Peptides against a protein of PDB entry 1LOE. Designs and how they scored, part 8

Target 1, 181 residues: chain A of PDB entry 1LOE
Amino acid sequence: TETTSFSITKFGPDQQNLIFQGDGYTTKERLTLTKAVRNTVGRALYSSPIHIWDSKTGNVANFVTSFTFVIDAPNSYNVADGFTFFIAPVDTKPQTGGGYLGVFNSKDYDKTSQTVAVEFDTFYNTAWDPSNGDRHIGIDVNSIKSINTKSWKLQNGKEANVVIAFNAATNVLTVSLTYPN
Target 2, 181 residues: chain A of PDB entry 1LOE as posed
Amino acid sequence: TETTSFSITKFGPDQQNLIFQGDGYTTKERLTLTKAVRNTVGRALYSSPIHIWDSKTGNVANFVTSFTFVIDAPNSYNVADGFTFFIAPVDTKPQTGGGYLGVFNSKDYDKTSQTVAVEFDTFYNTAWDPSNGDRHIGIDVNSIKSINTKSWALQNGKEANVVIAFNAATNVLTVSLTYPN

## One batch from the design tools (peptide; made by RFdiffusion4, then SolubleMPNN)

Design b2_p15_6_s1 (from b2_p15_6, 4 letters changed)
Fold by OpenDDE base, seed 5:
Structure b2_p15_6_s1 (fold): chain B 181 residues (1-181), chain A 15 residues (1-15)
Amino acid sequence: as target 1 above (181 residues)
Amino acid sequence: FPDYVRIGFSATTSA
């Protein structure tokens, strides 16, 4: 069977395999999605489309992705709005900013979104976030309102290692986050 | 869900 794989350890100024949207760019060999300013949306897409669903056979692909991210907010006690990994239609464009993380437009389920995201949400939005107000990891399907969440303690300025895996046979998505340093 | 997708990262800030 066919497998698609890629690895990027250092980002260059002319990264041909990325599509930058909004404020996303590369600097110092790092992908930077936002600056420490208000009202920004930054996105970066892997340029190659990924075949994840075979409508003819009904087969869904397994996948595993790993990455490291850093949130470095000027105020550790006031961090908005978050970071997300997402899967969307090939022609996806930035969506609503702020608490919608540039990926969704509604807390109501919208099948036309065709978007799945793993959010690392640093800001409490009363309308849809867990009532305890904790920063959290969430799994989002066609809505910014997560189908499942887990509390997460942000370590500001530290590198978080993330592994996301999807098992098609069990229809289970797993997320792991660690701060090794 | 479409057969082909793109994957990516997104981040936002707000007022």
Scores: peptide ipSAE 0.681, ipTM 0.948, DockQ to the pose 0.947
Fold by OpenDDE base, seed 4:
Structure b2_p15_6_s1 (fold): chain B 181 residues (1-181), chain A 15 residues (1-15)
Amino acid sequence: as target 1 above (181 residues)
Amino acid sequence: FPDYVRIGFSATTSA
């Protein structure tokens, strides 16, 4: 499969220190998760843990995050595998690569994963992706098999602006992606 | 879901 480069060029309003995992690294202007080479997993975590749930009271936090990403693929018709925004336990480590996006290990629901992801999936995996084969945005809960997906048109080399918001009161996760240019 | 989490980005390529 053709190689791709995945980069995050703009973060939300609060810049934090990063924990790099796998092939991820940063420059002054961008966070690079992968270079255009085969069989890579690159991750970057915000170093500060987030108190998202209070198990004692049951309260759940709202959150909003925004970022800008660029996918740069030599062949726009064969782009693998994708990238994700994810929320995971503080000690999270890279998981299975390829179609599992370095975030999950199974298409079956695994509550022990304790991971939620928004995937920007550029490669069709027959075993779990939507049958239409479209590149898509997906919401993943403890599984690489998304609970909800929407087709997405990749603009190779262009900056995509993303906003992800969680409303605790309604238990709704919202994802917005736009190509402003 | 844990009380405390980290958020991040992940990307992969394959053969």
Scores: peptide ipSAE 0.673, ipTM 0.946, DockQ to the pose 0.670
Fold by OpenDDE base, seed 2:
Structure b2_p15_6_s1 (fold): chain B 181 residues (1-181), chain A 15 residues (1-15)
Amino acid sequence: as target 1 above (181 residues)
Amino acid sequence: FPDYVRIGFSATTSA
């Protein structure tokens, strides 16, 4: 089965600034979210809450985050669901697994989710994914059904560099993914 | 949208 690991900074086994949920854990310099077993959800949260919005002033924070991920899919025809970067309420817990990526519970817009995600989706779910069946990057707002998608060619076992930026002034979320060679 | 959030990563495997 597919396994996914991440590298944002140098991780350690005693990483104290992460909250692990489900099967997520750290290895030597890597954050590992999935195991090579079925029906698992692995999550890791940055422990410190982020002040993203000031409800008194209406100001929304800009942010930029970058990370590197590796997907190992021994069988290209039986890959797992993928992985997701997400922003959620501070008390967020693992949500529905499988195609919902442990982040959402519905393909319908659910404002109570209060979750924004960037999915790196490696499995085609006919109910909500783009009809071309391609692996894709998606931007998800309160729903597993992306508001925008772009086809993405997975390079198995290779490190992908991702940059996600949000511009509050324009309300634009930008995602870039590259495989450095 | 809440004032404070947490960011993180999630990944899943299917049944």
Scores: peptide ipSAE 0.644, ipTM 0.940, DockQ to the pose 0.671
Fold by OpenDDE base, seed 1:
Structure b2_p15_6_s1 (fold): chain B 181 residues (1-181), chain A 15 residues (1-15)
Amino acid sequence: as target 1 above (181 residues)
Amino acid sequence: FPDYVRIGFSATTSA
């Protein structure tokens, strides 16, 4: 059994354990992925690669991750496009923006993507999002079209606490979100 | 799926 853990309690301008991509940066002790402007993609990767699968033994790692995020949109009625936690190949680069959340390029399953994401999607895309039009949490595997979703009520400007857990034995990914404040 | 990966966060704007 392998376990890896990291904790960042304070972000700074010289954050060396993060790889910034697109418009991502740190300021005022916060990791900021996008500014309140149109057509941006911002990403931040943990610099150290993580061993999650052992191809020799077939063992897949269990993991639990927790984080806090804030979506602060100038207009709470028009919020696009969302926030995403993702797992991808070590050489991952920003992908298609907008509704693809900078992580995917297609709604069709693409095994070459090798990317798993938990999306916190604030904008309804008719081509792939749940038909009820709700803002939602989605689990994405090699596609922006989620394999499962649940409705989520965005509280603009408030801190959301997220816990994501994966049980390798059951192949179940659990996502929880709360607004404690 | 690769043995080693990177984890990260992403966000986009459009509209």
Scores: peptide ipSAE 0.666, ipTM 0.944, DockQ to the pose 0.936

Design b2_p15_6_s2 (from b2_p15_6, 5 letters changed)
Fold by OpenDDE base, seed 3:
Structure b2_p15_6_s2 (fold): chain B 181 residues (1-181), chain A 15 residues (1-15)
Amino acid sequence: as target 1 above (181 residues)
Amino acid sequence: MPDYVRIGFSATTSA
């Protein structure tokens, strides 16, 4: 089978292999998704479409992705919604509903969205988030209401390493998060 | 899912 791979170690000001949406931009060699103001959405897509499903054979691709992120949340009472890594149709557009992380527009399952996301959620939305109120990692399939979640202790301003793997044979998505320092 | 997708990152701030 054919393999597609890419790596971005530093983000430049004119990153031609990214499609910026909303307030997404690059600064200090980092991808920055949101401004420190209210009611913003920021996204960045890898510009090249990725072939993940062969409709002729039914085969689904495996994938592994890794990234590092930093969340600055010095005030726990004034924190943004969090962010997602997501997979969506090529013509995906930002969604503006608060709490939906710019990816979804409903807590109801909607197969027409054709979107899968791994959320790193820093804000408790009582309507759909786990009742314990913890910051959490979630796996979202066509809905902001996660099909599975795990509590996550945010380390303010520290780099977190994430690995996301999908095994097509088992249909299992695995997420790992570590703070190496 | 469709044959081809895009991957990316997304974040929001709310009111």
Scores: peptide ipSAE 0.663, ipTM 0.940, DockQ to the pose 0.862
Fold by OpenDDE base, seed 1:
Structure b2_p15_6_s2 (fold): chain B 181 residues (1-181), chain A 15 residues (1-15)
Amino acid sequence: as target 1 above (181 residues)
Amino acid sequence: MPDYVRIGFSATTSA
């Protein structure tokens, strides 16, 4: 596939300490996850752990987060592989690259992964992606095979605004994406 | 999910 770069230009109101993994790095302008080179994995984690489940009270945290990302591909018809927002164990490390987006290792459900992701998938993988071949937003729970997907039209080089919200009471995850510019 | 997690971003390219 052709090379593609993925960047996060806005990821919260406050500056965060980041843990960079793989080829991820930051400048004043953006958090760059991948350069336009082949066969790379780039990740960045917020350094502060989040208390998402309280085993003493049984409470699960609600959250709302927003960010802006940019995909820069030399050819809009050949863009691989995608980028994800994910929640994982504190000691999480880069996983399988390519179509597994550096977050998962299998299309089979694996509870030991303990990872939830929202994927913005630009490349069709026959083994697990929706058969219509559309670029899509997917919700992934312990597997690269999404439990739910929504078609998404990529605007190459444009900033996409994303909002992700989780309601613990209803167990509903909501994802929205818009191109304001 | 575990009690404590980290949130992050990931992206990949391929051949």
Scores: peptide ipSAE 0.677, ipTM 0.940, DockQ to the pose 0.669
Fold by OpenDDE base, seed 4:
Structure b2_p15_6_s2 (fold): chain B 181 residues (1-181), chain A 15 residues (1-15)
Amino acid sequence: as target 1 above (181 residues)
Amino acid sequence: MPDYVRIGFSATTSA
């Protein structure tokens, strides 16, 4: 596959320190998860933990976050592998690379993962991706095999604005992606 | 989900 770089060019409204993992790094203007090199995993975490679940009361928190990402691929017809927004335990570490996007280790449901991800998947993996082969946005719960997907057209080199919101009352996660330009 | 989580980004490339 062709190499691809993935970057986050705009964070949400709150500026936070980052924990870098793998090949992820930042400049003043950009969080770069991967450069256009082979076999890389790059991650970055907001350093501040979020109290999302109260085990004593059972209450779940709402959240809204936004970011802007850019994919730079030398060949727009061969882009691998993708990137994710994810929510994971505070001590989360990079997981399997390639099609597992550095977040999961199996297409089988694994509750011990305790990880939810919104994938922006640019590469078709026959074992778990939608059979139409489209690049897609997916909702992943404890598995790289998405519980729901929607086709997405990549605009190579363009900024995509994303808003992700979770409504605890309805247990609904919403994802919005737009290319403003 | 656990009580406390972190939000992050992850990306991968392959051979």
Scores: peptide ipSAE 0.683, ipTM 0.941, DockQ to the pose 0.672
Fold by OpenDDE base, seed 2:
Structure b2_p15_6_s2 (fold): chain B 181 residues (1-181), chain A 15 residues (1-15)
Amino acid sequence: as target 1 above (181 residues)
Amino acid sequence: MPDYVRIGFSATTSA
């Protein structure tokens, strides 16, 4: 694929301690997951673990998170693979690159992955992506093959505001993406 | 899902 930079320019109002993995790094202005070079995997984790499941009570936690991302591609028709927001075990490490987005290793459902991701997928992989070939937002549960997708138009170089919310009572994950005018 | 998780971001480029 063409060289593409993926960055998070806002990832919360509070300063976060981050665990950098692969090629991910931060500057004063942004968290950069990939430089505009080929064959890279970059990740960054919030260092503090989140208690989302209480085995004593059986309660699952609600959560809401927001961030702003920017994709910078020299050619908007040939953008690299994409990026994800993900939830994974505390010891999670980079997984398969390319179309697996550094988060999964298979299109087959793998319960042992224990990983949920919201993908912002910029490259069509015929083996698992929606057949219309559109760039898309996807919900991934233990597999790179999304359980649900929706077409999304990339605005190259523009800040996209994202809100992701999980309601435990309804078991609904909501994703909102907007490009402010 | 496990009791404790981390959340984060991941991105990739290929050849």
Scores: peptide ipSAE 0.666, ipTM 0.937, DockQ to the pose 0.665; fails the geometry check

Design b2_p15_8_s1 (from b2_p15_8 with M1A F3L E15D)
Fold by OpenDDE base, seed 3:
Structure b2_p15_8_s1 (fold): chain B 181 residues (1-181), chain A 15 residues (1-15)
Amino acid sequence: as target 1 above (181 residues)
Amino acid sequence: ARLGFSATTSDALFD
């Protein structure tokens, strides 16, 4: 068994192990995906490719990731699209279009996307989001239309702790989110 | 594959 791991506790201005796309950048030791400006996309990729799926054997690796995030909207009742943690092909590029979180470009299932995302969605898009209109966590497989969602109450400006785990044996992705403070 | 984070904003929220 071979493992790959990395940890970034502080994000520097010359972060060589990140590929910044769109308006993504670092400031005050934080990775900042977007600022409160209109019509923007920001992404950051870990520069080193990882082997999640073995093309030869078809085996999928287990993985666990954890991170802390803050969504800090100027107005708690007027919040932008949210963000995703995603796994995509090495040549992945930012996608435009509101509501697609910079990762997808269709609500239709597209296997050629080869993208899995966990979305933290703070904006209701009628065309694909759960009809209750709640802000939600979603699991997205090759589509912005989540295969599963759970309502989530945003605490604006507060730090949230996230753990995402994938069990290859059971093919189950688990997401947990807590506001410790 | 690559791991990443991504976010977007739209025009309507800032009009």
Scores: peptide ipSAE 0.643, ipTM 0.898, DockQ to the pose 0.787
Fold by OpenDDE base, seed 1:
Structure b2_p15_8_s1 (fold): chain B 181 residues (1-181), chain A 15 residues (1-15)
Amino acid sequence: as target 1 above (181 residues)
Amino acid sequence: ARLGFSATTSDALFD
C-alpha cells in the first residue's frame, strides 16, 4: 500500500506548498482565510494534487486529516458564514460566497462539482440548513445542503481541534471536534 | 484532487 502525508505546523509568508485563493494569506505564522470584514472569500489549497479515487479500479483511498482552526468573530452572536475543509478538482477556484462557503454553488446535488466538504457552519441559511437553526458540522457532497449534520457549539476565538477520517471499506466519514483549551 | 480550506464572511457578521 502507498501513503501520502504532509504536515504544516507553522505558516510563513512564502508558503510554497499552498495555493492561496481569494483573501487567503499567512500572517504571524498562521493561515488566515478571512479578515473580520463583510463579504469575503478566502481559500488555501495544498499545492500537490492528491489521488483519492482510482478511476481504473474504482477504489477510494482511506483518508485521515487533523487540523486546528480558530473562528474569531467580532462577537459571539454575529458569526458568518463558516469554515470548511474540502476536497475538490485540481483546478478548483473559489465558488459562491456567503452561505455557500466559497465551495459550492447550489443546494441541489450537482455531480459536476466533484467536491466533498466538511463544513463548520456558523450561520443559519433557511433554504438548506437544519431547521433547528443550530451552528453545526456538516458533510457536504456536491451540494451545500449537507447529507448529515450535527449541532456544534462555537467557542468564539478558541482553537478547535479537528480530526476527519474516511474509511473506504465502510464508506464512513467521521468528524471529531474538541476545544482542548 | 486537491485538499483545501475555505471560509467566508457576509453582511451578517455585522448585522
Scores: peptide ipSAE 0.721, ipTM 0.959, DockQ to the pose 0.936
Fold by OpenDDE base, seed 2:
Structure b2_p15_8_s1 (fold): chain B 181 residues (1-181), chain A 15 residues (1-15)
Amino acid sequence: as target 1 above (181 residues)
Amino acid sequence: ARLGFSATTSDALFD
């Protein structure tokens, strides 16, 4: 059984195992996707393709991903879109359009995108987000409109620990978010 | 496939 594993504890100024797209960059040993400016997209991809997705059958391998993030969003109303962890075809390109997190381009399901994302959504988009307007975690399959969401209370400026696991046998994706400090 | 992180901002951020 093939196993692929990687870990990045500190992001260097020349992180060779990442492909930066848009405004994505590293600073102070952290990956920074966007600055507090309008109309930007920033992405970072692990440079090596992984054999997790079978394009012919649509099957996905088992995987576990963990990461830590910080969101600085002191204003609940004037806030950016949030960010996402995503899995996409190797030739994936940044997508424009506010609210789509740089990954999708429609709320309509499009299997041809072959993209799965876990969103940490800080902005309420009336057209597709849960009607309660809560910041939320969402599971996105080929659409920015999540197939499932869970309200999430952002702790501004605090480090959040995330674990994402997929069990192919049960077809269950689990997401855990905690603020350990 | 490739794994990644992505984020966007829009006009709404500063409106």
Scores: peptide ipSAE 0.622, ipTM 0.887, DockQ to the pose 0.809
Fold by OpenDDE base, seed 4:
Structure b2_p15_8_s1 (fold): chain B 181 residues (1-181), chain A 15 residues (1-15)
Amino acid sequence: as target 1 above (181 residues)
Amino acid sequence: ARLGFSATTSDALFD
């Protein structure tokens, strides 16, 4: 089987293999999606397209990705709105901000979105988030309303290590998050 | 398809 892979450990000022959208940029070897200011959307795409969806069946190929992210809000109580890893069409552009995380436009299933996301949601949106109000990890398929969620305790300002794996044979997406330090 | 990261902020960040 064919395999494509990439790794970025340091982000430079001229990161040619990234497409920056909205307020996304690189600084001090870090990819920064947003600053701690109101009402922003920041995205970064890997520039090289990948063949992950079957054009006929829509099935997703096997993949594994790992990354480290930091959410550093002004305080641990008021944190909004969240961070996502997503897979979208090659011409994807920033979508609705706020609780839609810049990735979706509706809580209703919209197959035309062709977008799958793993959200790390720090803000409770009554209309679609789990009723317990917890910050959570969610799996989103063509909707901001997650098909599955799990409570997640944010460690503000700390590095979280994430591994996301999809097994096409079993149709299982696995998400793990740890705070190693 | 393309892989990406996204993040947003809102007024709730400071409310």
Scores: peptide ipSAE 0.726, ipTM 0.958, DockQ to the pose 0.917

## One batch from the design tools (peptide; made by RFdiffusion4, then SolubleMPNN)

Design b2_p16_1_s1
Fold by OpenDDE base, seed 4:
Structure b2_p16_1_s1 (fold): chain B 181 residues (1-181), chain A 16 residues (1-16)
Amino acid sequence: as target 1 above (181 residues)
Amino acid sequence: AQTYTLSATVDLKEVF
């Protein structure tokens, strides 16, 4: 059994264990994916590959990841599309922006995408988002159309604590988002 | 405090 772990408390200007894509950057010890402008895609990848499963043994890894994020929209009633936490092949490149969150290209299931994402979606896209129009958390597998969603009330400018866990024994991916205040 | 939870079944062997 092998275990890989990492922790980043403060993001520096020369963050060696991150690969920045698009408009992603670090400032004031924070990772910033995009500025508050239209049509931007920013991504950051952990630089070391993670072994998800072993084809010889069939063993699948358990994992737990946690992070804190802030969505700070200049106008709380006029926000962008949101962002994702995602797992994709090591050679992954930015995908379609806007409602596709820079991670997917279609609402149709595309096995070639090889991408699992947790979306924090702040914009209603009629073509694939839940019909209630709520901002939501979603679990996405090879498609921007989530396999499951949960209505979520954005607290603009507030820190949200996220825990994402995968249980290999049950194949259950669990997301927990908490606003502590 | 406000907490939101969400789960789904994902076959990672199928995806990756």
Scores: peptide ipSAE 0.732, ipTM 0.971, DockQ to the pose 0.943
Fold by OpenDDE base, seed 5:
Structure b2_p16_1_s1 (fold): chain B 181 residues (1-181), chain A 16 residues (1-16)
Amino acid sequence: as target 1 above (181 residues)
Amino acid sequence: AQTYTLSATVDLKEVF
């Protein structure tokens, strides 16, 4: 077995263990994906490849990731599309922006995408989002159309604590988001 | 505090 672990408490201007894509950058010791402007995609990848499963043994890794994020929209009633935490092949490049969150290209299942994402979706896209129109957390597998969602009330400008865990024994991916105050 | 939880079954062998 192999274990990979990393922690970033302060994001520097030349963060060695991140690969920045598109408009992603660091400022004030924070990772910033967008500047709250239209038609931008920013991504950041952990620089070291990780092995999700071993084709020789069939073993699948357990993993846990945690992070804190802030969505600070200038207008709380006019928020952009949101963002994802995602896992994709090492040569991954930015995909379609807007409602596709820079990670997917289709609402149809596309096995060639090889992408799993947890979305924090702040914009209702009629073609694939839950019909209630709520902002939501979603789990996405090879499609921007989530396999499951949870209605979520954005607290604009507030820190949210996220934990994402995968249990290989059960194949269950779990997401927890907490606003502590 | 406000907490939201979500889960789903994902077969990572089929994805990657």
Scores: peptide ipSAE 0.774, ipTM 0.974, DockQ to the pose 0.928
Fold by OpenDDE base, seed 2:
Order: sequence, then structure tokens, then C-alpha cells
Structure b2_p16_1_s1 (fold): chain B 181 residues (1-181), chain A 16 residues (1-16)
Amino acid sequence: as target 1 above (181 residues)
Amino acid sequence: AQTYTLSATVDLKEVF
């Protein structure tokens, strides 16, 4: 059995186990993906490669990740696109196309992207988002068009606790987002 | 408290 684990309680200015991309940075012990301006993308990667599955044995890893985030979006008309938790190849680079959450580079399915993402989407893109226009949580597989979504009512400025779990026996990826209050 | 739950089937061997 192989296991990889890490925990970051406070994000420091020189966080050694993260690779910052684009406008991603740390401030006040938090990871900040953008500078609250238009046309900005920031990412942070766990610096060590992780082993998702073994081609020799066929074994696929179970995993659980948890994090807390805050989004400030006081109005519905002047809002950013949102963010993702994602798994991608080690040489992954930030993508700058608007609405693609810094992860995808087109509106089309692209198996070569080799990317699984959980999106927390705060902007309605009519071309691919659920037609109800709700802010939503989505599970993305090689596509900005989610394979499943859940309407999500953002609590502005409040901490959301997220748990993302993958069960290799069932191939089920589960996302839970909780506002404790 | 408010909780949102979402699931999907993903074959990681086919993705990666």
C-alpha cells in the first residue's frame, strides 16, 4: 500500500510544498488565487507528484481532500468565474481563457487534457453551465461542461468546508460543501 | 447549517 498525505493549516509566504502559477499568492496565511481584478488567473499545485493509479497492477488510489474557502461576491452582476480543485498531469500550466476557471482551454471535451476538476462556479456561462443560471458545484472530466452539477447558494464572505472523496471500488467521486452556520 | 452534496462516476484509469 502506498500513501501520500499533506496538510496546510496556514499558508505561508514561502510555502515550500506548493507551486504557485499565475497570480496565485499567499496573504494573511491564506491562499489567494486572484487579485480581485478582471482577467486574472492563479493556481497552486501540490509540489510533489501523486500516484493516482498503477498501470502494472491496475490499482487505483482512494483519496480524500478537504479544504476551507471564502468567496467575496457581494453582487451578482460583477463577479468572477469561480475556482476549482483539480488533478492534472505534473506539467500542467494555467489556462487563461475566460470562464474556463484556469484549467480548461476550450468549451469542448478534450481527453488529452487529462484533468478532473471540482468547480465552484460563480458565473453563468450560457454555453456550458446549467440553464437555471444558479451558482453551482460541478464535477468536470476533461471538459468545462460538468458531468454533474448541484445548485449552490453562496454565502458571501463565509467559510465553506469542502470534502472531496474518491472511492476506487465504486469509481464514485463525492463532493460535500458545508456552511456550518 | 447548509450542506450540498454532489457525486459522479469517474474512471480515473481512463482519464490519467
Scores: peptide ipSAE 0.794, ipTM 0.975, DockQ to the pose 0.942
Fold by OpenDDE base, seed 1:
Parts: sequence; C-alpha cells; structure tokens
Structure b2_p16_1_s1 (fold): chain B 181 residues (1-181), chain A 16 residues (1-16)
Amino acid sequence: as target 1 above (181 residues)
Amino acid sequence: AQTYTLSATVDLKEVF
C-alpha cells in the first residue's frame, strides 16, 4: 500500500508546502482566503501531487482529511459566498469567482473540469443551489451544482471542525461539520 | 454541539 499524510497546525508566513493563488495568504498563523471584500478569490494548494488511483491495479485511495475553519463576515445577514475544499489536477488555476467559489465554471456537468469539491456555501444562487434557499454543505463533482447537499446553520465567527472521508470500497464520500460549542 | 453530516457516491476513477 501507499500512504501520504501531512499536517499543518499553524500556518507560517513562508509555508513551503502550500501554493497560494489569488488573494490567499497567511496571517496570524491562519490560512486566509479572502478579506471579506467583494470580487476576490483566494486559493491554497498542497504543493505535492496526491496519488488518487493506480492505473495498473485499478485501486482507488481511501482518504481522510480534517480541518478547522472560521467564516467571519462583517455583515451576518449578508454573507457571500463561502469556500470549498477541493481536489483538482496539479496544474489547476483559479476558476470563476463569486458563486462558483473560484473552483468551477458551470452548473452543467463538465468532465474536463476533473474537480471534486466539498462546498460550504453561504449564498443562495437561484440557478443551481437547493430551492429552499438555505446555506448548505454540498458535494460537487465537475459542477457547481451539488450532487447532494445538507442545510447548514452558519455560526458567524465561530470555529467549525470538518472531517471529510472517502471510502474506496463503497465510493462514498462523507462530510462531517461540527460546531463544538 | 451541533453536527451536520452529508454523504454522496463519487467514482473518483471517472473524475481523475
């Protein structure tokens, strides 16, 4: 078997195992994607390629990732747009901003995107988001239109603990978000 | 504590 692991407890000013794109940067030991201003996209990529599946054997990797995030919006009644955890090709570049979260370009399935994302979406986009208008967690495959979603109550300024796991035997991707307090 | 759980079937071989 093959195993790759990494852990970043504090983000430094010269974080060598991350590639920063757009407005992404580190400050006060945190990875910061945006400064809560309009029309910004920030991304950070793990700098080393991850082997997802083996073409010789057909085996697909199991994986578990965990992180803690804070959304701190100046206006708790108008929060846009959220962010994603995503897996994409090594040469990936920032995509469409706003409701596309800098990761996708279409609500239509596009296999050339080669992108899987977990979205934490704080803004209702009528064209593709769940019709109930709730803020939500979504699983996205080659489209900003999620294949499944879960209504989510944002706690502005509070830390959320996330665990994302993929089981290769069942092809099930699972997301868990917890506000501990 | 408040916990939210979501899952979906994804064939990663078809994506990558």
Scores: peptide ipSAE 0.771, ipTM 0.973, DockQ to the pose 0.933

